# Peptides against a protein of PDB entry 3H8D: the designs that were tried, part 28

Target 1, 122 residues: chain A of PDB entry 3H8D
Amino acid sequence: DMKRQQRFFRIPFIRPADQYKDPQNKKKGWWYAHFDGPWIARQMELHPDKPPILLVAGKDDMEMCELNLEETGLTRKRGAEILPRQFEEIWERCGGIQYLQSAIESRQARPTYATAMLQNLL

## One batch from the design tools (peptide; made by RFdiffusion4, then SolubleMPNN)

Design b1_p10_7_s3 (from b1_p10_7, 8 letters changed)
Fold by OpenDDE base, seed 1:
Structure b1_p10_7_s3 (fold): chain B 122 residues (1-122), chain C 122 residues (1-122), chain A 10 residues (1-10)
Amino acid sequence: as target 1 above (122 residues)
Amino acid sequence: as target 1 above (122 residues)
Amino acid sequence: MKYIEQLLLL
């Protein structure tokens, strides 16, 4: 349903391998999430030294956050919520449009706000 | 190879939903891992209010830690490493023997130290 | 538990 609230979040993370290193040696990544209502639609992980990870609901469920939005606490985490365009700009730059398109075409994607918007765009 | 070092770890976790609650309202879970050399063989999650989660390599790869042992930082986390029996006691109590056995029989289990020991036991 | 889920607790 397109009337579900679309909310976007970004949090920094340090890789587990870096957790015990000195601050200067901790390479910061970024975790992005798009929630279509209570459920995640897209997830994205940016790393300082490897390619971005793009994930879409349906296809990548086993790699994505399985918590609903409220369970994540993201709405209560100061500075975590971002504007839609802040997510989309990165998503697009990472090839997310093509990734999601392929997931739709292969029938792996679960219908979400993201799939609907993409289908309107194409 | 049975000569690989078997190492076991346990770390506590608070459920994401409880992260912003008062300390008394944070229900503690436990995350257990058995590493057969650099790679995880078994994973176990204990929860205060739901059944244990048992996971074995091969069958449950998508739900298990994807990092090798060194990447996890577990060996550097004080108090994380536990004795084999500390893992096995919980594993057995949770029905891990039967779980792994079924995974072997269904050909879902990847060969590990755990599968080898079980096969020697049966 | 996935690593990201634990990260949400940090």
Scores: peptide ipSAE 0.318, ipTM 0.669, DockQ to the pose 0.196
Fold by OpenDDE base, seed 4:
Parts: C-alpha cells; sequence; structure tokens
Structure b1_p10_7_s3 (fold): chain B 122 residues (1-122), chain C 122 residues (1-122), chain A 10 residues (1-10)
C-alpha cells in the first residue's frame, strides 16, 4: 500500500571515544531513517571519518532498525523528523539510487515506497 | 596472540517504546560484549520479548560492534565491565558453544580467544 | 548490534 505515510528522521550520535573531548572535538555522526508506514524502508549513516553506510529493506534487514516506527520513539523525539528532501538529498549524494537499483536487480530489495519510486524513475 | 587481555562488558537498554511506561513496565534488555584484546570476539543480546542474539567475530561482523575497545568507552563506563563467568554463564545458556562451534565448522568464525578455547574444549 | 540499538546504548 503506497498510500502509507512516508516519514523521515535524523538523529545524531557521538562516538563513545569522543565523550570526554571538548565539544569542538566531538565528531558527530548522523543516523537517517525512511519509514514506509510503520516499517523502515531505507537507513543511512553518515560518519565523520568513514564512508556513508546505505541500507535498504530486504537486503540489509540484519543491519537495519527492526523496530516499528512507534517503537523507535522517533515521532516523539523533538527535532528528529525531517523533510523528505532532507533525506533524499543526502541519499542521492551517497549513491543511494544506484545502491537501491542494484538491490532491486539482484532481487534483494523488499518492495517499498522507495523501490516503487525508483521503478517509476527508471 | 592469546595473551591478549580478555575483557567482558554488559550494558542495559530500554526500548524507546517503553520510555513513557512506569518503571515496572520498562522491559530492559542487555547487551554483552567479549573483547579479545582491542577487538570484539563475541557479542550477545538479551531481549525481554524475543530470543537472544548471539554473534561471533568473522561470521557476524556486520552486526557486531565495529569499534575497538577504547572507542567504545566501555572501559570508562562505571559498572559496564563484568567478570568472565558473568558473560560465559549467559553465553552457555543461550547456546553459545553450539553457535560458535557451527561458525568454526563452517569456516565463518575469525580466530579469537573464544574459538581457541572451544577448540581446547572439544 | 544494529545501529539504532547502538545509539540507544550510547
Amino acid sequence: as target 1 above (122 residues)
Amino acid sequence: as target 1 above (122 residues)
Amino acid sequence: MKYIEQLLLL
């Protein structure tokens, strides 16, 4: 059901190693999530010192958040929700389109709003 | 180098969905780690409402902590470190010996202190 | 450990 609500979230993390550093030295990473209804469709991690990690449902289930949207508490976390474009812009920059396309072609991707949109694009 | 220091840690988690529940209704999970020197050898997750998750280095690298011990900050977290037996008792109860054995037999396990000890046992 | 779980434990 592509009528499901598409919601996007971003939360920061600071590595434990940086806990005791001055604020300026605390390298902040970012965790991104796309929820297609109650379930995650895409996940993305931006790190200060390594390549971004892209994850898509079906292919990367073991590495992705297995909590449903309500279980994450993200909807109740002030400032966590972001606009679709705020997710997509980063997703595109990180090669997300190609990543998802490959997952579809290899039959690894679970059908989601994201897979459907890509199929419409291509 | 099996002379590496073996250190074990445990930290709790509370699911976001339980944040707003009364303390008695906040189901606590536990995250366990065995570090063979600076790198993780085994990881274990106890959940209040699903089976335990067992992870061993080599086989489950993508799901395990990728940080070295110092990067985790676990050594600086009061109460996080536990005795070896506190880890092993739970590991054994969860079927960790069989899990690790299978990983060795399938050539998925990276050699660690844990694999060495199991080989000595069997 | 899944990343979201890791974040919860940090």
Scores: peptide ipSAE 0.332, ipTM 0.680, DockQ to the pose 0.111; fails the geometry check
Fold by OpenDDE base, seed 5:
Structure b1_p10_7_s3 (fold): chain B 122 residues (1-122), chain C 122 residues (1-122), chain A 10 residues (1-10)
Amino acid sequence: as target 1 above (122 residues)
Amino acid sequence: as target 1 above (122 residues)
Amino acid sequence: MKYIEQLLLL
């Protein structure tokens, strides 16, 4: 159950519109993922010029990565894996605690390591 | 209104799991988009080993391209743009007419060039 | 297809 391995990843992305711009004009975003075992539990996207996007399993499945961890190749991408705190710090700054809490209270979040830890936090 | 330019695009995709396989083992899919003016009206995804995915504006916004046409860079990608019939032929084969019709009848589809043409077809 | 899924291939 909660004995699944928790792994966190971060990769940069550039918007398609910026693909062919000069390097100085390419605005870099960041994609973050928390995998609870083989499946994503939380996802967030940081954009240079719009609010962050927070997504949680159960509520936001349609917008989240639906590949299992092995299929993503993230474990084989050098520099992609990050420490838990590197994810959590940004998650907290973006209001992730409140977002997940609301998803739990509205009965939209599926149980994950993230929901369990939030229950311990409150 | 329906005087917006209708443009169609197709790009290949490879699943992340196949990224590092030998070329013969890389299964190619196809991503199709119909843009009614600046916004996507229909999207479909052809996979080598699972059913096609059909998506229509209004109903499937959460799963469709949320970038406007200019932001996608598709108009600047050589070989991406296709003729209307190249899209429609595949759309029809996949059951797109029935899919869109159902979306209209269920009051989930937003009006687009595609919905207007379907009304003319029936 | 989600944008991030293609990004994973870059």
Scores: peptide ipSAE 0.315, ipTM 0.667, DockQ to the pose 0.202
Fold by OpenDDE base, seed 3:
Structure b1_p10_7_s3 (fold): chain B 122 residues (1-122), chain C 122 residues (1-122), chain A 10 residues (1-10)
Amino acid sequence: as target 1 above (122 residues)
Amino acid sequence: as target 1 above (122 residues)
Amino acid sequence: MKYIEQLLLL
């Protein structure tokens, strides 16, 4: 149902290997999520020293957030929620369109708002 | 190689849904890990209000810690490391032997110290 | 990143 609320979030994270280092030695990454209604549709991870990780529902479920949106607490975390474009801009830069398209074409993607929008785009 | 160091760890977690609640309303779970050398062999999660989750390497890799032991920082986290029996006791209570056995029999389990020990036990 | 990895950071 395309009427589901699309919400986007971003939180920083420090890699486990860095968590005990001095602040100057902690390299910050960024975790992004797109929720299509209560469930995640896309996930993205930016790292300071490796390629971005892109994940889409259906294909990458085992690696993605399995909590529903309410369970995540993201809606209550100050500054976590971002605008759609704040997600999409990064997603696009990281090759997310191609990634999702490939997941659709390989029949790995679960239908989401994201898949629908891509279908409209192509 | 059975000569690899077997190390066990436990850390508490609060469910994301509970993180913003008052302390009395936060329900603590427990995350357990068995590392066979640098890589995880078994993982276990105790929850206050749902069945335990058991995971074994090979079968459940996508849900288990993907970091090598050094990357986790667990060895540097005060109080995280536990004795083998502190893990095994809970593992056994949760039906871990049966779970691992089933994973072996179904050819889903990656050979680890844990699988070897079970083979010796049976 | 798996949720458990996030937990390891907490």
Scores: peptide ipSAE 0.292, ipTM 0.664, DockQ to the pose 0.188; fails the geometry check

Design b1_p10_7_s4 (from b1_p10_7, 8 letters changed)
Fold by OpenDDE base, seed 2:
Formats: sequence, structure tokens, C-alpha cells
Structure b1_p10_7_s4 (fold): chain B 122 residues (1-122), chain C 122 residues (1-122), chain A 10 residues (1-10)
Amino acid sequence: as target 1 above (122 residues)
Amino acid sequence: as target 1 above (122 residues)
Amino acid sequence: MKYIEQLLLR
């Protein structure tokens, strides 16, 4: 259903390996999420010292957040919600369009708002 | 190097969704790890209400523990270390042999003690 | 077990 609300979020996170290091040695990454209604459609992780991680529903379910939007508490976390373009700009820079397209073509992607938008673009 | 110490560990975990439920409603899963020297070679997760998760180095790095053995603290956690057969028995029941074999054949598996053992078995 | 889920629930 294309009437589902599309919401985007970003939060910082500390890598597990840095969790118990001194404050100055905790390198922050960024976790991004696109929720198509209550469920995640795309996930993205930026790290200071490794390539971005791109994940799409259907293909990468095992790596993606399994919590529904309400369970995440993101809607109640001040400053977590971002504008669509704040997600998309990073997504595009990281090759997200190509990644999602490949997932669609390989029949791995679950239909979401993201897949629909891409298919309209192409 | 086949001279690396092979060590196996098991710890219980509570699913994120159950983290804040009443004690009687927290369903425990089991997290298993095979370390080939300092790095994980195989990971396995048992859940009360979903299929087992089997993971092998190379193929499933994104889902597997990124911490080296020392960083995990498992060697210092009382009762965490298990015998090889305590891991292998569960691994075999869950189809681990077939899973690892497929990862080898698809060129996705990183060479480990586990891959070497399997290739000797077949 | 997913690290991010643990963070979100904290």
C-alpha cells in the first residue's frame, strides 16, 4: 500500500569493538533507516573506517532491524527523525540505487515503497 | 594454520523483543561460536520460535561476531566454553555440514579449520 | 543477534 507513511531516521552508534574503550577512542558510526509504514524498507550504516553498509528488505532481512517502528522508539527519540532527502542523499552517494536495482533484478527484494519509487524512476 | 587452537562457546541470550517483558515471558535463545584461533569460524543461534541461524566465515561476516576472541570476554565467562562435540552435535542437527559445504562450493566460505575438516570428511 | 536492536531498545 503506497498510502503508508514513509519515515526516515538516523542515530549515532558506537561499534561493539569500541563499546568499552576510552571516550576518545569510541568512533561513532551512523545508522539510517527508511520505514515503509511500520516495517523497515532500507537500512544504511556509515562507519569511520570501513565501507558503507546498504541493506534492502527481502534480500537482507537477516541483517536488518526486525523491530517494527513503534518497538524501536525512534518516533520518541528527539532528533532521530530526518527528512527523506537527508536519507536519500547518502543512499545515492553510497550506490543505493544500483544496489536496490540489483536486488530487484535478482528477485531478492521485497516490494516496498523504495522498490516502487525506483521502478518509476527507471 | 591448523595449529591454531579451536575453541567453542555457548551463551544464552534474550531476544530484544523480550528484553523488558516479565521474567516468565523472556524466551531464551542460545548463541554458539567456534573460534579458529582468535577469529570466529562458525556461528550458530538457536531460538525458541524460529529456525536456527547458521553462519560461516567469509559468507556471513556481516552477521557474525566481529570481535576477536579476547574482545568477547568469552574466555573469562564462567560456563561459556563448551566441548567441540557440544557444538558439533547441534551444528549437525541444524544442517551445518550441508550449509558449510554449499558455502565452499559457491566460493563464499573463507578457509578455516571448519572448511578443512569438512573437506577431509568428504 | 543484532547489535543495533540492542541499542534501540536501551
Scores: peptide ipSAE 0.309, ipTM 0.640, DockQ to the pose 0.180
Fold by OpenDDE base, seed 1:
Structure b1_p10_7_s4 (fold): chain B 122 residues (1-122), chain C 122 residues (1-122), chain A 10 residues (1-10)
Amino acid sequence: as target 1 above (122 residues)
Amino acid sequence: as target 1 above (122 residues)
Amino acid sequence: MKYIEQLLLR
């Protein structure tokens, strides 16, 4: 149900393709996650050199983290957890509302807290 | 260049999401890798409960092994190395030719031995 | 295996 705890996280990462490059060529990205209870509802990847990647549960499972929240260790990582609005602001700026809406309309999105909130908004 | 050594490997794996489950719920998959010299060109994951995952360098870097061949230790693992045809047979059966072709056409594939061979075939 | 999962599991 929608009584599950909503928790949001952000961590920096270097893309695998850049891992063995000189520091000068290691482009830092940001990985965002929204967990609806134990399971991820939305994932977002920001990159300095390409468009952001928006992912929603159900539609993009193959590209999203399959670990449950506890397995990720994110709740134990200092500075990883962020406020809901810190996630939502970026999500909205990246077109996340329309992305999720389209996934719902195409019946690709799995029901989550995010889908419920969007359906209430629209 | 294409004079790099082509080496292929296969290892069984348990999905990250299943790592902390009881053995009964640990679904064994097969992880395949094609290394074009030190770097992976293609990766393939077979699962008992979902469609195979085909990955190609350039397009799917975020989902592929980021370690170079030496770092993987695969060359030192008994039974890990397989013949080229043992990889290619599975790759072809899983639709790998079309997958790589599409990645090339969309300009997402990084040039590798695999892309070169496919381009020569088509 | 996804890179992010591997990273998180480290």
Scores: peptide ipSAE 0.319, ipTM 0.676, DockQ to the pose 0.181
Fold by OpenDDE base, seed 3:
Structure b1_p10_7_s4 (fold): chain B 122 residues (1-122), chain C 122 residues (1-122), chain A 10 residues (1-10)
Amino acid sequence: as target 1 above (122 residues)
Amino acid sequence: as target 1 above (122 residues)
Amino acid sequence: MKYIEQLLLR
């Protein structure tokens, strides 16, 4: 539904495996989220030492944030919110379009703003 | 390594999404953990309204407990520790063997006591 | 709970 606000966020994170390592061994990743209204539609993780992780609602629910937007506190976290294009640029570079398309075609994707927009693009 | 103690734990939990709901709307899940020495090897979550969640070290690190056993306080929590079979019974019923096997075959699993035992079983 | 959720909830 178009009336839902599309909001995008990015925060740094340390991988769980690196959580208790010395600072020099804590490699920072970047966590991205696209919220379609209160719920996440797409999630993306950039890491320094491995390929990006792309997640789409429906297909990857078990790996994606299950908190609604309000619960995340992201809207209250300074610098967390990013512009749509700041998300989409990375998403595109990481193969997100193809990933989401595949999820749609396999009927694994939950309908979201993202799926709708892609279905208009293709 | 066989010298590491294999310890198993179970605690109830409320889903993050239900954390702030009224008691009648807080559905209890069960969180299971297998610790291979100080670190978790397998994690399992039973929910009243969805399929079990199975997690294995290496593959699912981002979803699994990142605390070492001591940090969890589980050994100090009355009733939390369970017998190996109490874990394994549920693990097996939930398809854990197949899940772990798949993780091993895909080289996603971190070697643990659990992977070793399974590789002996198969 | 997922790691990211724990991070967000803190």
Scores: peptide ipSAE 0.323, ipTM 0.676, DockQ to the pose 0.176
Fold by OpenDDE base, seed 4:
Structure b1_p10_7_s4 (fold): chain B 122 residues (1-122), chain C 122 residues (1-122), chain A 10 residues (1-10)
Amino acid sequence: as target 1 above (122 residues)
Amino acid sequence: as target 1 above (122 residues)
Amino acid sequence: MKYIEQLLLR
């Protein structure tokens, strides 16, 4: 359903292993989410000391947020919502296009707005 | 290091989506962990309404607990620690042997006590 | 259990 609203969010997070450390030792990461309607389509995690994590619906469901958009509270969290390009710029830089393409080709990705847009791009 | 202590834990969990439901509507799952020394070797999640989730170190690090044993607080949580067989019985029933074997064969599993024991079994 | 979900729900 292309009529579903596409919304993007970003929140900082501290890794579980760092949560008990002093603030100066808590290495802040960034968690990104693309919601295609009520359900997540893409998820991305930026870490200060390791490669980015890219996740796409269908392929990575076990690792991705299972909460629907309303359950996440993201829509009620000030400063969490970002513009589409703010997500896409990072996604592209992290190799998200290739990652999603590979997931589609391997029949692991479920259809989302993201898969549809990639199909139009290629 | 085979001298590392093997410890096993089990705790109940409620799915995030159910946490705001009335108690009777909160479907309880079970979270299992095998620690090979300070680090997790295997993780298992039993759900009331979907297939078990099996996770092994090396292959599933992104989905597994990143906390070391002490950081988890499991050693300080009354009733959390279980006997090895209490873990293994469920692990085996869930197809854990085959799962770990496949992870080893695909070079995805990192060496742990669990991989070593499986090597001795086969 | 997913850490991010706990983070979101707290």
Scores: peptide ipSAE 0.310, ipTM 0.650, DockQ to the pose 0.181

Design b1_p10_8_s1 (from b1_p10_8, 3 letters changed)
Fold by OpenDDE base, seed 1:
Structure b1_p10_8_s1 (fold): chain B 122 residues (1-122), chain C 122 residues (1-122), chain A 10 residues (1-10)
Amino acid sequence: as target 1 above (122 residues)
Amino acid sequence: as target 1 above (122 residues)
Amino acid sequence: SELRPYYLFP
C-alpha cells in the first residue's frame, strides 16, 4: 500500500578506525535511510574515502537495518529526519536510480514506495 | 542512585570493509552496553582482528552512545538484552576492572553502578 | 570504515 508514510533520515558517523584520532583526522560519513511505513526501503552510506554504498530492500536485507522504524528511535532523534528531496538528491547523484532499476529487473528488489516511483519515472 | 535498573545489551556487527565479502569472510564483532538506568555506564566492542575497545562513562563519553536507553531501541530488539554476567565475563577477560579502576583513580570516570561495584570489590 | 552499531540508533 503506497498510502504508507514516507520518512527519511540522516545521521553522521565516524569510522571506527578514526575513533581515537584527533578531530581533524576523523573523517565523517553519512548514513541515510528511507522508510516506507515501518520498514526500510532504501539505505545509503556516504564515505569520505570510498564509493557510496547503496542498498535496497529485498536485495540487501542482510546489510540493511533490520529494525522497524519505531525500534530505531530515529523519529526521536532531533535533527535526524530530513526532507524527501534531501535523500533523493544524494540517491540520484550516487546512481541510485540505476541501482534500484537493476534490482527490480533482476527480481531482487522487494516492492516498496521506491520501486513504485521508479516505475512511474521510467 | 544505585536503585536504578541495570540492563545489559549485546548486538553483533560486521565490519563495513567486509560488507560485500562472502559470508565466510565476514568477521563478526560484538557491541556491548551496560545501562545504569537511562544512561550508559560501560561500552565494549569486540573485534575479530584487533584488541577490544573498553569505554567508561565520564572518560569516554564522546566515543560512547550518546542516546539514553529509550532512544536506542535496544529494549525493543529481540535477542539484544543479555544477563549481567554475560557482560561482566567479557568485561573482566578484557581487563575492564583495571580499566575502570584507572579511570576512577584519574578522576575521569563518572560515578555509576559500575564504579560503585568496583569500589566494593577492591 | 566501520559504523558503530549505536549509530544505527536514533
Scores: peptide ipSAE 0.121, ipTM 0.564, DockQ to the pose 0.255; fails the geometry check
Fold by OpenDDE base, seed 2:
Structure b1_p10_8_s1 (fold): chain B 122 residues (1-122), chain C 122 residues (1-122), chain A 10 residues (1-10)
Amino acid sequence: as target 1 above (122 residues)
Amino acid sequence: as target 1 above (122 residues)
Amino acid sequence: SELRPYYLFP
């Protein structure tokens, strides 16, 4: 149902090699999530030293957050929630449109708000 | 070069939902790694509540450990190193042979000790 | 929180 609330989140992470370095020497990545209601629709991971990881529901369920939104605690984490455009701008830069489209065409993508929006755009 | 030392490791992890629960309520998964010399050849993740994740070098580089063996500190982590069979037994149970074979046949797998062993077996 | 198990590396 497209009446579900669309919510977007971002949290930083430190790569393992930097975990115990001084703060100034820790390079942060960014974990992004799009929740279509209680369940994740898209996930994206930015890294300081490797290509972005793009993940879409249906295709990449095994690599994506398995927790529902409530279980993540993201709604209670100050500063975690971001605006839709803050997600979409990065998603687009990373080639997310093409990635999701490919997943739809190969019938790997689960229908979500994201797939609906893309199909309206095209 | 097949003269590289083959080393295998296993470490537990707690799923995010259980991170802050009482110890008795934390369900552990297991992270497995096969290092062909300094670089990972195979990675495997067992979860208490979802299917195993199998990953092979070349195909799944983005999802696998990006650190070399030295950087992981696994060689210095007491109890982390396991016997080859302790890895292989789980790998086989999870369908790892078929997974790696498929990656070879689709030309997605990077040549490793693991691919060589499989090709000798078949 | 933890994204992948290898974030637990020492």
Scores: peptide ipSAE 0.131, ipTM 0.685, DockQ to the pose 0.195
Fold by OpenDDE base, seed 3:
Structure b1_p10_8_s1 (fold): chain B 122 residues (1-122), chain C 122 residues (1-122), chain A 10 residues (1-10)
Amino acid sequence: as target 1 above (122 residues)
Amino acid sequence: as target 1 above (122 residues)
Amino acid sequence: SELRPYYLFP
């Protein structure tokens, strides 16, 4: 349903290894989410010292946000919501297009706004 | 408020390092939560290869569940809810009593059912 | 608050 609202979020996270370090020694990663309506379509994790993690609905459901958008509280978290391009720019840089494409080709991706847009793009 | 319902949950989690490994190579950890009414009071993470992580409200809020119980969907997740002793046994083994006590002594712990019970115990 | 990079099973 292309009528669903597309919303994007970013919040910082800390690594388990840094959890109990002094605040100044806790390196932030960034958790990104794309919600297609109430459910997540894409997730992305930027890390301070390792490659990004890309996740797409259908393929990576077990590792992705299992809550609907309302349940996440993200819409109530100040500064969490970001613009589409703020997500997409990073997604693209991380190889997200290819990742999602592969998931589609392998029939692992759940249809989402993201898959639809990619299918229109490629 | 000691009238609040105390509820306990356990769900498995996988480590980032294992995220893209074959299912058979993904080692499960265990995420535990104690909710004092709608809000988390204690959290605990058991890992397959490293020491447990203990977290208490007030001190560790940034690392703990930020959702209220209803938002978590835990009550709707089959098999997630556990008995109090199933939580407490592990908590005790992990040194949770001392951890919470220290948090109380340092004035870092938010008052919860857990702090109240500990204060009555010690 | 910040998340922890753990992946919870559904």
Scores: peptide ipSAE 0.093, ipTM 0.544, DockQ to the pose 0.084
Fold by OpenDDE base, seed 5:
Structure b1_p10_8_s1 (fold): chain B 122 residues (1-122), chain C 122 residues (1-122), chain A 10 residues (1-10)
Amino acid sequence: as target 1 above (122 residues)
Amino acid sequence: as target 1 above (122 residues)
Amino acid sequence: SELRPYYLFP
């Protein structure tokens, strides 16, 4: 029984209103995902003009990616996969530790690799 | 001082994983928006494989469209605008009355045309 | 959906 692989991905997104503008006028956001095995554990969205969105499995399932890792095709998208620290650094800056901690304490978080790591950290 | 115009819109969306599939294999969702003047009051998302998402101004600002009506270009998108009842019928079926009511009672809802109408209804 | 419908993947 192998441990579930932790994999992280980042892709850009653009608002529809900016889709047909010149490149310099397209406000780029960034979509981040942490997959604990086949299922998403954490999701993060950086926007050019609103606060970051943090989402954790269990609490925010409806707002998170509903596809399993293979279904997303992210593993086959060049440049999409990032290192763990590339995700964690942004997660921490956005208050992800506190967000996930609150989700655990409120019993909203589904147990994941992320919840386990946080429990070991605190 | 004219009353703010209530305008409603609906557009389809497709999961990225389905973007390059044949039309019959693209699972179509529907995105609904109610604008109270220039700003969104309610948002609703119908998905092919998960429960509806209901969002109300004030409570769910971070998850809702951040663009004002003019910025969205929806008024210029053919077939996007719908009648009030076309929105309300789906909203009601999805439990929107109860959702907005709870947001009002929890003091999470920003006052909008929608909150006013609900207060008159109940 | 993976992202909200008012976001587009480039």
Scores: peptide ipSAE 0.136, ipTM 0.691, DockQ to the pose 0.086

